# Ledger of designs, part 46: peptides against a protein of PDB entry 8YVU

Target 1, 39 residues: chain A of PDB entry 8YVU
Amino acid sequence: PQLCYILDAILFLYGIVLTLLYCRLKIQVRKAAITSYEK
Target 2, 160 residues: chain B of PDB entry 8YVU
Amino acid sequence: TWLTVLKKEQEFLGVTQILTAMICLCFGTVVCSVLDISHIEGDIFSSFKAGYPFWGAIFFSISGMLSIISERRNATYLVRGSLGANTASSIAGGTGITILIINLKKSLAYIHIHSCQKFFETKCFMASFSTEIVVMMLFLTILGLGSAVSLTICGAGEEL

## One batch from the design tools (peptide; made by RFdiffusion4, then SolubleMPNN)

Design b1_p12_3_s1 (from b1_p12_3, 10 letters changed)
Fold by OpenDDE base, seed 5:
Structure b1_p12_3_s1 (fold): chain B 39 residues (1-39), chain C 160 residues (1-160), chain D 39 residues (1-39), chain A 12 residues (1-12)
Amino acid sequence: as target 1 above (39 residues)
Amino acid sequence: as target 2 above (160 residues)
Amino acid sequence: as target 1 above (39 residues)
Amino acid sequence: LELYELLLKLIS
């Protein structure tokens, strides 16, 4: 059971990191779309 | 800027592989230190007996390191090397997953056979612990494989 | 203990989904960049 | 050490 909690923590951290990266990438896509629209 | 972002992503994947490898090694070391796997009856720790945590971690570590180096230097030979390492790591990951699944099945079967109602029994405790470790290793292996595959695809795209 | 394993499964699934979405988003960004370069 | 720096750079 303790190992399970450790795994949960690792997976949770991984999920947070991926979410942040996804958000950053999404912002980049939006910026690129805006730039393409203005051009 | 886009190339820089892609490089950062590859570096992240490489770091993830290295971390996964390190965690696998740590778990393997802990299990080997705490439990005498060779003296345990059954194939509960078959993945450990096969040395998967060790060689798998090595492959993932090499793949991650090569990926990071390749992204930093942007040399053609490094890209090819990284691609090769990532491919090897992907194969290793797949093999590891297979081994872990087999081990998990054996562990679960063992638990069912012994009707582990009492956690105090040494055999049941060991089987449960093995199952937990195998599950953790499986998850880590899948994560490593995902990163390796991603890096492989990226590397292949650069060669085209 | 069962709850922990369920959480692990959910987090694992979440990680996989995020990875796939991230890959798709990355491909979109690349396509957008190529389109912007050709324009 | 290099890995740590890379991690820090990634987080920033």
Scores: peptide ipSAE 0.480, ipTM 0.816, DockQ to the pose 0.038
Fold by OpenDDE base, seed 4:
Structure b1_p12_3_s1 (fold): chain B 39 residues (1-39), chain C 160 residues (1-160), chain D 39 residues (1-39), chain A 12 residues (1-12)
Amino acid sequence: as target 1 above (39 residues)
Amino acid sequence: as target 2 above (160 residues)
Amino acid sequence: as target 1 above (39 residues)
Amino acid sequence: LELYELLLKLIS
């Protein structure tokens, strides 16, 4: 049971990091799309 | 640029594979050190008895190392070697996942048969602990397999 | 303990989905970069 | 250290 909670914490942190990375990548895609539209 | 991005991805996947392998080895070592698996009755630790944490970690480590070396040296022969190693690691990962799933089914069946209402019973505690470790190992194996398959696809793309 | 395992499964699925989405987004960024380089 | 820099570059 304690190991399960540790795994949950690790997976939760991983999910948060991936979400942040996904958001940053999405912002980059949007910036690239805007730059291509102004061209 | 595409090749550079693929190389960066290969390095990342290789590092991920090595890290996964190291974590698997650490877990295997800890489990072997803390628990005398040979003295545990039943098939709760069938994956550990099969030695999966050891050979699986070795395969993933070799695959990851070869991928990193292949990316660093940019030699055609190393790319082929890495592709072969990644393919072997993918097969090993698939086999490991199968073994872990079988172990999980046996562990769950054991818990169900013994009606583990009291977690403080030694057998139920061991079964629960085994299930947790096997689930962790399964997740790590899936991650390792994903990295190995990705590296295999990247390597196959470089050979075309 | 059962809730912990359910949480692990949900977090694992979330991690897989985020990884796939991240890969797709990365491919989109690459395609956008290639399109911008050809113009 | 190089891997860490690569990871940082990938994140940036």
Scores: peptide ipSAE 0.460, ipTM 0.798, DockQ to the pose 0.030
Fold by OpenDDE base, seed 1:
Structure b1_p12_3_s1 (fold): chain B 39 residues (1-39), chain C 160 residues (1-160), chain D 39 residues (1-39), chain A 12 residues (1-12)
Amino acid sequence: as target 1 above (39 residues)
Amino acid sequence: as target 2 above (160 residues)
Amino acid sequence: as target 1 above (39 residues)
Amino acid sequence: LELYELLLKLIS
């Protein structure tokens, strides 16, 4: 049970980090699309 | 620029594979140090008895290291070696997943047969602990397999 | 304890999906950058 | 240390 909770914590942290990275990358894609549209 | 980006991706996948391998090795070592698997009756720790944490970790570590070295040196012979190692690691990962699934089923069956109502009983505790460790190892093995397969696809793409 | 294992599975799946999406998004950013360079 | 640099490069 304790190991399960530790794994949950690690996976939860991993999910948060990936979500942040995904958001940053999505913003970059949007910026690139806007730049392409202005050209 | 494309080569640089691919290099970074390969290195990341290699590092991830090495880390996964190291974690699996650590789990295997800890379990072997804390529990005498040879004295445990049944197939609750079949994956450990088969030595999966050890050979699986070795295969993933070698694959990851070769992938990193191949990407850094950009030599044709290293690319082939990395591809071979990644393929072998992918096969090893698949085999490991199969073993872990079988172990998980046996552990669950053991828990069911013994009607584990008392968690603190030695047999039930060991079965539950085995199940937890096997699940963790299964997740790590899937991650390692994913990285190895990704590296294999990248390596195959470079050869074409 | 059982809920913990289910949560682990869900978080693990979420992590895999996010990783794939992140990779796809990264490829899109690269494609957008190449298209911008050719224009 | 190399892993940390790789992670930093991935985040950037």
Scores: peptide ipSAE 0.471, ipTM 0.801, DockQ to the pose 0.034
Fold by OpenDDE base, seed 3:
Structure b1_p12_3_s1 (fold): chain B 39 residues (1-39), chain C 160 residues (1-160), chain D 39 residues (1-39), chain A 12 residues (1-12)
Amino acid sequence: as target 1 above (39 residues)
Amino acid sequence: as target 2 above (160 residues)
Amino acid sequence: as target 1 above (39 residues)
Amino acid sequence: LELYELLLKLIS
């Protein structure tokens, strides 16, 4: 049971990191799209 | 193309593979050091008895290292070697997954047979612990296999 | 303990999905960057 | 260091 919780913590952290990266990337895409639209 | 993306991420995949291998090796070593698997009754630790954490980790490590070296040096002979190593690692990973699944089934069967309501019983505790470790190793093996397969596809694409 | 394993499975699946989405988004960013560079 | 740079490029 303790190992399971450790794995949960790792996976949870991984999920959070990926979510943050996804958000950052999404913002970059939006910025790029805006820049391309202004040109 | 997907191949181009995989090529750009080849080093990352290789590093991931090495890390996965190292983690598996560490877990295997720790388990072997703390627990005398030879004295454990039953097939609860069959994957460990088969030495999967060790040979699997070695294969994945070699594959990852070769992939990284191949990408860095960008030599044709290294590409072929890396492809071969990655293919071998992929096969090894698949075999490892199979072994782990079998071990997991045996462990679960053991838990069911003994009706492990009393978690504090040594046998039930060991079976539960084994199951947890096997599950963790299974996840790591899947990750390693994914990286190896990705590297194999990348290498195959370069040869075409 | 059983709930923990279920959580592990869910988190693992979530991680895979996020990874795929991240890859797709990364490709989009690259395409947008190439398009902006050609302009 | 190259790995670190790669990670930074991946994150940025």
Scores: peptide ipSAE 0.448, ipTM 0.787, DockQ to the pose 0.029

Design b1_p12_3_s2 (from b1_p12_3, 9 letters changed)
Fold by OpenDDE base, seed 3:
Structure b1_p12_3_s2 (fold): chain B 39 residues (1-39), chain C 160 residues (1-160), chain D 39 residues (1-39), chain A 12 residues (1-12)
Amino acid sequence: as target 1 above (39 residues)
Amino acid sequence: as target 2 above (160 residues)
Amino acid sequence: as target 1 above (39 residues)
Amino acid sequence: LELLKLLLDLLS
């Protein structure tokens, strides 16, 4: 039961970090696509 | 363009904010429907008695909707309105988090005082249930606040 | 306790989906980088 | 529906 709450906290943090990384990666993909189009 | 990317991100944040608001509203409605909060010990459901799920959800929903509309129409007056709404929602979210933390502390204190080893006791069950709901609401509120703050920063950056 | 497990399941699912999306985006970035290098 | 399209577009 207490482990469930700890797991929730870890998963929540992981979700936030992944969301940030996903956003950064998406921006990189878009930049790469634009650069490829300009060439 | 960079502006297009920012607009898409803002719209995403707005949608996330609306979704969070809707979930909060749903939880609030379910809790109010299943439990008569007026007959329950006030300290356990203080956040619900304050009506946080309702007004908080409304503020977040309005803020998200205004943000989306502002981005789509790209009108100067809407941008300012969205910024104001996002700022207000951010303040509301912060207040809500504070209330939820206080409620959580009270609920935990209640559980500790009664030494709720026997889960079958009605009071202990209600306290545990309240704690779980408050934690869920806290997470949702944090997500909503994060989206609102992000939108506010984006809007402020556009004005500067 | 049951609500905790439900939340845990939702967060876990979210984490898996984000991980898959992140992997897909990473592959796309790599492909774009390779294409840019070949040009 | 527009919101759903936006979500789908963001996911794609």
Scores: peptide ipSAE 0.463, ipTM 0.794, DockQ to the pose 0.033
Fold by OpenDDE base, seed 1:
Structure b1_p12_3_s2 (fold): chain B 39 residues (1-39), chain C 160 residues (1-160), chain D 39 residues (1-39), chain A 12 residues (1-12)
Amino acid sequence: as target 1 above (39 residues)
Amino acid sequence: as target 2 above (160 residues)
Amino acid sequence: as target 1 above (39 residues)
Amino acid sequence: LELLKLLLDLLS
């Protein structure tokens, strides 16, 4: 049971990090789209 | 630039907040349906006795809905309302986290004091179950608070 | 303990989905970069 | 339904 809680914490942190990375990547895609539109 | 990013993700954050609120409400409802919290001895379910899953879910839902509406309509009058709602939701989330942490500490202390070696003891089982539910609620509350804070920062940036 | 494992499963699934979405976005960024390079 | 649509649009 203690290992399960540790796993929960790790997975939760991983989810947060992935969400942030996803947001950053989405911004990059949008910037690329804007740059292509201006060209 | 960071504010612009938050503005673009405002709808996503709002949806996430609403979903988190709904999940919290569902958990609260399930716990209330399965367990008679009012008759449980001790402070193991203090967060539930305080009604946090209910009012917390309501605050987060309102905040999320207002954020989505504000983003969709892009009206200046909605920005202030959304900011106020998000701020209130952030405060509610912080309070909820505090309550849940206190509840978690009490549950852990209960488990420690009784040295629950036998999992099948009713009191130990209830304490463990409460701890698990509180941890889940804590995670959801942290997610909701994160969303609400992000929306608040976005709204504050629009006002400046 | 059972609820902990259920939460682990949900978080794990969420992590997998986010990873897939992240990969898709990364591919899109690469395609956009290639398209911009060819122009 | 609108919320679901929004979620699907965000996921797509």
Scores: peptide ipSAE 0.469, ipTM 0.803, DockQ to the pose 0.035
Fold by OpenDDE base, seed 5:
Structure b1_p12_3_s2 (fold): chain B 39 residues (1-39), chain C 160 residues (1-160), chain D 39 residues (1-39), chain A 12 residues (1-12)
Amino acid sequence: as target 1 above (39 residues)
Amino acid sequence: as target 2 above (160 residues)
Amino acid sequence: as target 1 above (39 residues)
Amino acid sequence: LELLKLLLDLLS
């Protein structure tokens, strides 16, 4: 049971980090798409 | 294109808030239906006694709905209203997190005091169940708060 | 403890999905960068 | 339905 809670914490943190990275990457993709469209 | 991107992000956050609210309501309803909190001794369910799952879910739902409506209509007055709602939801989320942390501490203390080695004891089972529910609610509250804060920052940036 | 395992499963699934999406976005960024470089 | 469509659009 203790291991489960630790795993939950790790997975939760990982999820948050991935969400942030996903958002950043999505912004980058959009910027790249805009730049490509302007050229 | 930039506006559409921002709208999609805000809508996503709004949907996340609504989803979080719904999950919180579901958990609250389940706990209330399965357990008679009034007969449970102690402060294991302090967050439920305070009604956090209910009012917190309402705040998140309203915030999410307002965010979605604001993005769809693209009206300045709605944006301001959404910003206000998101701010209120953020405050509510912060308060909820505080309450949940306190509840979690009490639950952990209870488990420690009773040395719940035997899971089959009713008190220990209830304490463990409460702790699990509180942890889930805490995670959901953090997600909701994150979305509300993000929407608030986005809205504030648009007003500047 | 059972709820913890359920949460772990959900978080794990979420992490996998996010990882896949991140990979897809990363590929898109790379493609966009290549296209931008060729122009 | 609109929320569902929005969610689907976000997932796509």
Scores: peptide ipSAE 0.466, ipTM 0.800, DockQ to the pose 0.034
Fold by OpenDDE base, seed 2:
Structure b1_p12_3_s2 (fold): chain B 39 residues (1-39), chain C 160 residues (1-160), chain D 39 residues (1-39), chain A 12 residues (1-12)
Amino acid sequence: as target 1 above (39 residues)
Amino acid sequence: as target 2 above (160 residues)
Amino acid sequence: as target 1 above (39 residues)
Amino acid sequence: LELLKLLLDLLS
């Protein structure tokens, strides 16, 4: 049971990190699209 | 800049794969050190007896390292080698998942047969612990497989 | 304890979905970069 | 240590 909670914590952290990376990537895509539109 | 971002992503996947492999190896080592698997009755630790945590971790580690090296050196031969290693790691991961599922089924069946109502019984505790470890390893293996497949697809895309 | 395992499964699925979405977004970024380079 | 540095560089 304690191991399950540890795994939950690790998976939760991983999910948060992935979400942040996804958001950053999405922002980069938007910036690239804007730059391409200005050219 | 975009190429740099893509390289960083590949490196991240490689690092994730290596980390997953190391965690699996650590779990395997800890289980082997704490529990004498050879003296445990039944097939509860069949995946450990098969040595999956060790060889699986090695394959994932090699794949991750090759991916990182390939990305850093940008050599065509290294890219091909990394693709090959990632493919091999993917196959190994799939095999490992199958073994872990079988082990999980056996462990669950064992728990069910012995009607483990009392958690403090040594046999039930060991079976439960084994089940938890197997589940964790299964999740890690699936994550490793996902990373290896992703790296393989990225590498294949660079060769085309 | 049962809730912990269910949570693990949900978090794991979420992680897989996020990884797939991240990969798709990465591919889109690559396509956008190629299109901008050809112009 | 190199892996950790790489991870930190990825996070930055």
Scores: peptide ipSAE 0.477, ipTM 0.814, DockQ to the pose 0.038

Design b1_p12_3_s3 (from b1_p12_3, 9 letters changed)
Fold by OpenDDE base, seed 2:
Structure b1_p12_3_s3 (fold): chain B 39 residues (1-39), chain C 160 residues (1-160), chain D 39 residues (1-39), chain A 12 residues (1-12)
Amino acid sequence: as target 1 above (39 residues)
Amino acid sequence: as target 2 above (160 residues)
Amino acid sequence: as target 1 above (39 residues)
Amino acid sequence: DELLKLLLELLL
């Protein structure tokens, strides 16, 4: 039971980090698309 | 397009495979060091008795290392060797998943039969701990299989 | 305890899906960068 | 150390 909660904490942290990285990449794609449209 | 994506991520998949293999090996060694599997009654640790964490980790590690070396040296003989190793690792991963599912079913059945109301009983604690480790090993094996299959598809695409 | 294992399975599936989406976005960013360099 | 650097370069 304690190991399950530790695993949940690690997976939750991993999910948060991936979500932040995904959001940053999505913003970068949008910025790159805007820069290519202005050229 | 998909093949080009897999080619660019070959090193990442290889590193992920090696890391997964190392984690599996660490779990296997810790379980063998902390628990006398030979003294545990029942088939709760059947996957560990079969040595899956050890041979599976070795196969995944060799496959990942060969994939990284093959990508760096760009030699045709290494590409074929990596493809063979990744295929073998994919088969080993599939077999490992099957063994782990069987072990998980046995562990869950054991917990249900003994009506483990008191988790502090030695038998119930060992069965619960086994179930948790088997679930972790199952997740790691699925990740390793996914990486090995991806590397196999990438290697097959380079030979075509 | 049953809820912990269900949560682990959901978080694991979420992590896999996010990893695949992240890889797809990274490829899109690289393609956009190459297209902007050729212009 | 090189493997960790490669992983960090791939993640960043």
Scores: peptide ipSAE 0.487, ipTM 0.806, DockQ to the pose 0.035
Fold by OpenDDE base, seed 1:
Parts: structure tokens; sequence; C-alpha cells
Structure b1_p12_3_s3 (fold): chain B 39 residues (1-39), chain C 160 residues (1-160), chain D 39 residues (1-39), chain A 12 residues (1-12)
């Protein structure tokens, strides 16, 4: 049972980190698209 | 800039906030329908007795909706309203976290005092169940607060 | 304990979906970078 | 339905 709560915390942290990374990557894609449009 | 990033994800944050609010509302409704919290002895469900899942969900839903509408219409008059709503939702989220932490401490203390080695004892079962629900609600509230704060920062950046 | 496992399942599923989306987005960024390099 | 559509548009 304690392992389940630890797993929840790890998965939650992982989800937050992935969301942040996804947002950063999406911004990079948008910047690349804008740069391609300006060229 | 970080502000530009947050502005681009404003709709996502708003949707996340609404979703979090709906999940909180669903959990609150399920708990209230299954358990007669009013007759439960102790402060194990203090967050539910305070009605946090309901009013918190309303605040987060309103702030999320306003954020989405503000982004879609791109109107300056909606920015101030969204900022106000997100600020209110951030305060509500912070208050909710505080209430949930207090509830969690009480639940954990109850489990510790009664040395709940036997899960089949009704009181220990209820305390464990409460702890699990409170932890889930705490995670959802942290997510909601994160979205509301992010939206508040976006709105503040648009006013400057 | 059952709720903990349910939460784990939801968070795990969310993590998998985000990972797949992140991978797809990363591939798109790479394709955009290659296309920009060829131009 | 609109929320789901918005979520899908955001994810795709």
Amino acid sequence: as target 1 above (39 residues)
Amino acid sequence: as target 2 above (160 residues)
Amino acid sequence: as target 1 above (39 residues)
Amino acid sequence: DELLKLLLELLL
C-alpha cells in the first residue's frame, strides 16, 4: 500500500514534467514554423 | 519569453482547469452520494463538510471558462475579467490545499492513534478511504492551482 | 488501496499518451528542421 | 462536446 502512494507521487511528477516538456516542444515547433514562413 | 509561452497555452490551461474542476465535482458528488458525511464521527472528511469539492469546482470552472473565452475573442475587456476570476480561483485553490492538508493530517493522525493494522475495522477503513480521497483531491487541487496561477500570470502580462 | 491503484492506472495511461504525443511532436520538429536545412 | 473538441484540437 505504501508503494502505491509512492508510485502515485512519481507518476504525478512525471506527468507534470512531461506536460512542461510538451509545451516547450510545441513552442519550438511553432517557432520553427514561423521561421519557415518568414523565409 | 515565458509570458509568450503561457499565452499560447492559455486555452490548454483553461481546459485543464475546467477538467480538474469537473473531476473534483464528480468526486465530491460520488462521496456525498455514497457516504453520509454529516453523520461520520470526527474530522476525517472536514474538506467535504466544508463543501470544497463544490465551491472549488465552481470557481475553477468559471475561471477556466473565462480564460477560454478571453483567448478566443481576444478582447481587452475580457482580459481583466479573466484575470480577476483566475486570481479568485488561485486564492480558492490555495485555501483548498490548506483545508486538504489539514484533513490529511487529521486522517493520518487517526490512523496512527488507532494503530489500524486491521483494515476490516470500519473506522480504520473509513480513515484510509478518506486519506486516499483527500490525496486525490489534493493532487487535483494542485493541478487546478497551477493552471489558475499560470493563467493569472498570462493575464497580468497582458495588462502590462 | 484500490483508489490508489485506480489513480496509478489513470496517471500511467496519461503518461503513456503524453509520451506518444511528445515523440510525435519531436519527430515533427525533426522533419521541419530537415526541410529547413534542405531549403 | 465542445470541451472535448477543444481538447482534441489542442492535442492534435
Scores: peptide ipSAE 0.497, ipTM 0.809, DockQ to the pose 0.037
Fold by OpenDDE base, seed 3:
Structure b1_p12_3_s3 (fold): chain B 39 residues (1-39), chain C 160 residues (1-160), chain D 39 residues (1-39), chain A 12 residues (1-12)
Amino acid sequence: as target 1 above (39 residues)
Amino acid sequence: as target 2 above (160 residues)
Amino acid sequence: as target 1 above (39 residues)
Amino acid sequence: DELLKLLLELLL
């Protein structure tokens, strides 16, 4: 049971990191799209 | 194309494969050092008795290293070697998954038969521990197989 | 303990899906960058 | 070190 909770913690952290990276990348795409539209 | 994307991420996939292999090897070594699997009664650690953490880790490590080297040097002979190694690693990963699933079924069956309500009993504890380790190894093996298959597809695309 | 394993499976699936979405988004960013450079 | 740089470059 302890190992399961450790795995949960790792996977949870991984999910959070990926979500943050995804959000950052999404913002970058939006900024790039806005910049291309203003040109 | 999907092939172009995979080609660009080939080095990353190779690194992931090596990392997965190293983690598997570490788990195998720790389990073998802490537990004398040879003296454990039953088939709870059948995957470990088969030596999967060791040979699987070796195959994945070799495949990952060859893939990285092939990507960096862009030599035709290395591409073929990497393709062969990745194919072998994919087969090894598939075999490993099968062994781990069988082990998991046996461990779960053991827990069910003995109605392991008393987790403090040595046998039930070992069965539970085995199940947890096997599940972790299964996840790692799936990740390794995914990387090996991706690398194989990339290598095959380069030969065509 | 059973709930922990279920959580592991959910988090694992979530991680895979996010990884795929991240890869797709990264490709989109690269395409947008190339298109902006060609203009 | 190159592997770490590659990972960082991929992540950032």
Scores: peptide ipSAE 0.476, ipTM 0.801, DockQ to the pose 0.033
Fold by OpenDDE base, seed 4:
Structure b1_p12_3_s3 (fold): chain B 39 residues (1-39), chain C 160 residues (1-160), chain D 39 residues (1-39), chain A 12 residues (1-12)
Amino acid sequence: as target 1 above (39 residues)
Amino acid sequence: as target 2 above (160 residues)
Amino acid sequence: as target 1 above (39 residues)
Amino acid sequence: DELLKLLLELLL
């Protein structure tokens, strides 16, 4: 049970990091799309 | 630019594969050092008895190292070698996933049959521990397989 | 303990989905960068 | 250090 909770913590941290990266990448895509539209 | 990005991805994937291999090896060694798997009754540790943490870690480590070396030296022979190693690692990863899934099914079946209400029974504790470790190993193996497949696709794209 | 395993499965599925979405988004960023360079 | 930088560049 303790190992399961440790795994949950690692997976949760991984999910948070991936979510932040995804949001950052999404913002970059939006910025690139706006820059291409102004051209 | 695409080749440079693919190269950066290849190095990252190679490092990820080596790291996954090292973690798998560490888990295998820890389990073997803490638990005498030979004395554990049942097929709860079938993946460990098959030696998957060891040979899988070796395959992933070799594939990752070859990928990194191939990227650094930019030699055609190393690219082909890396492609071959990544293909072998992909096959090894697929086999490992299959073994781990079978182990998980056996462990879950054991827990279900023995109605492990008393978590403190040594057999139920070992089955639960095995299930947790096998799940971790399965996740690591899936990550390793994903990296190996990605490297194989990248390497195949460089040869075409 | 059962809840921990369910949480592991959900977090794992979430991690896979996020990884696929991240890869897709990264491909989109690359396509956008190539399209902007050809212009 | 270069790998960490590359990871950071990939991540950031």
Scores: peptide ipSAE 0.480, ipTM 0.808, DockQ to the pose 0.031

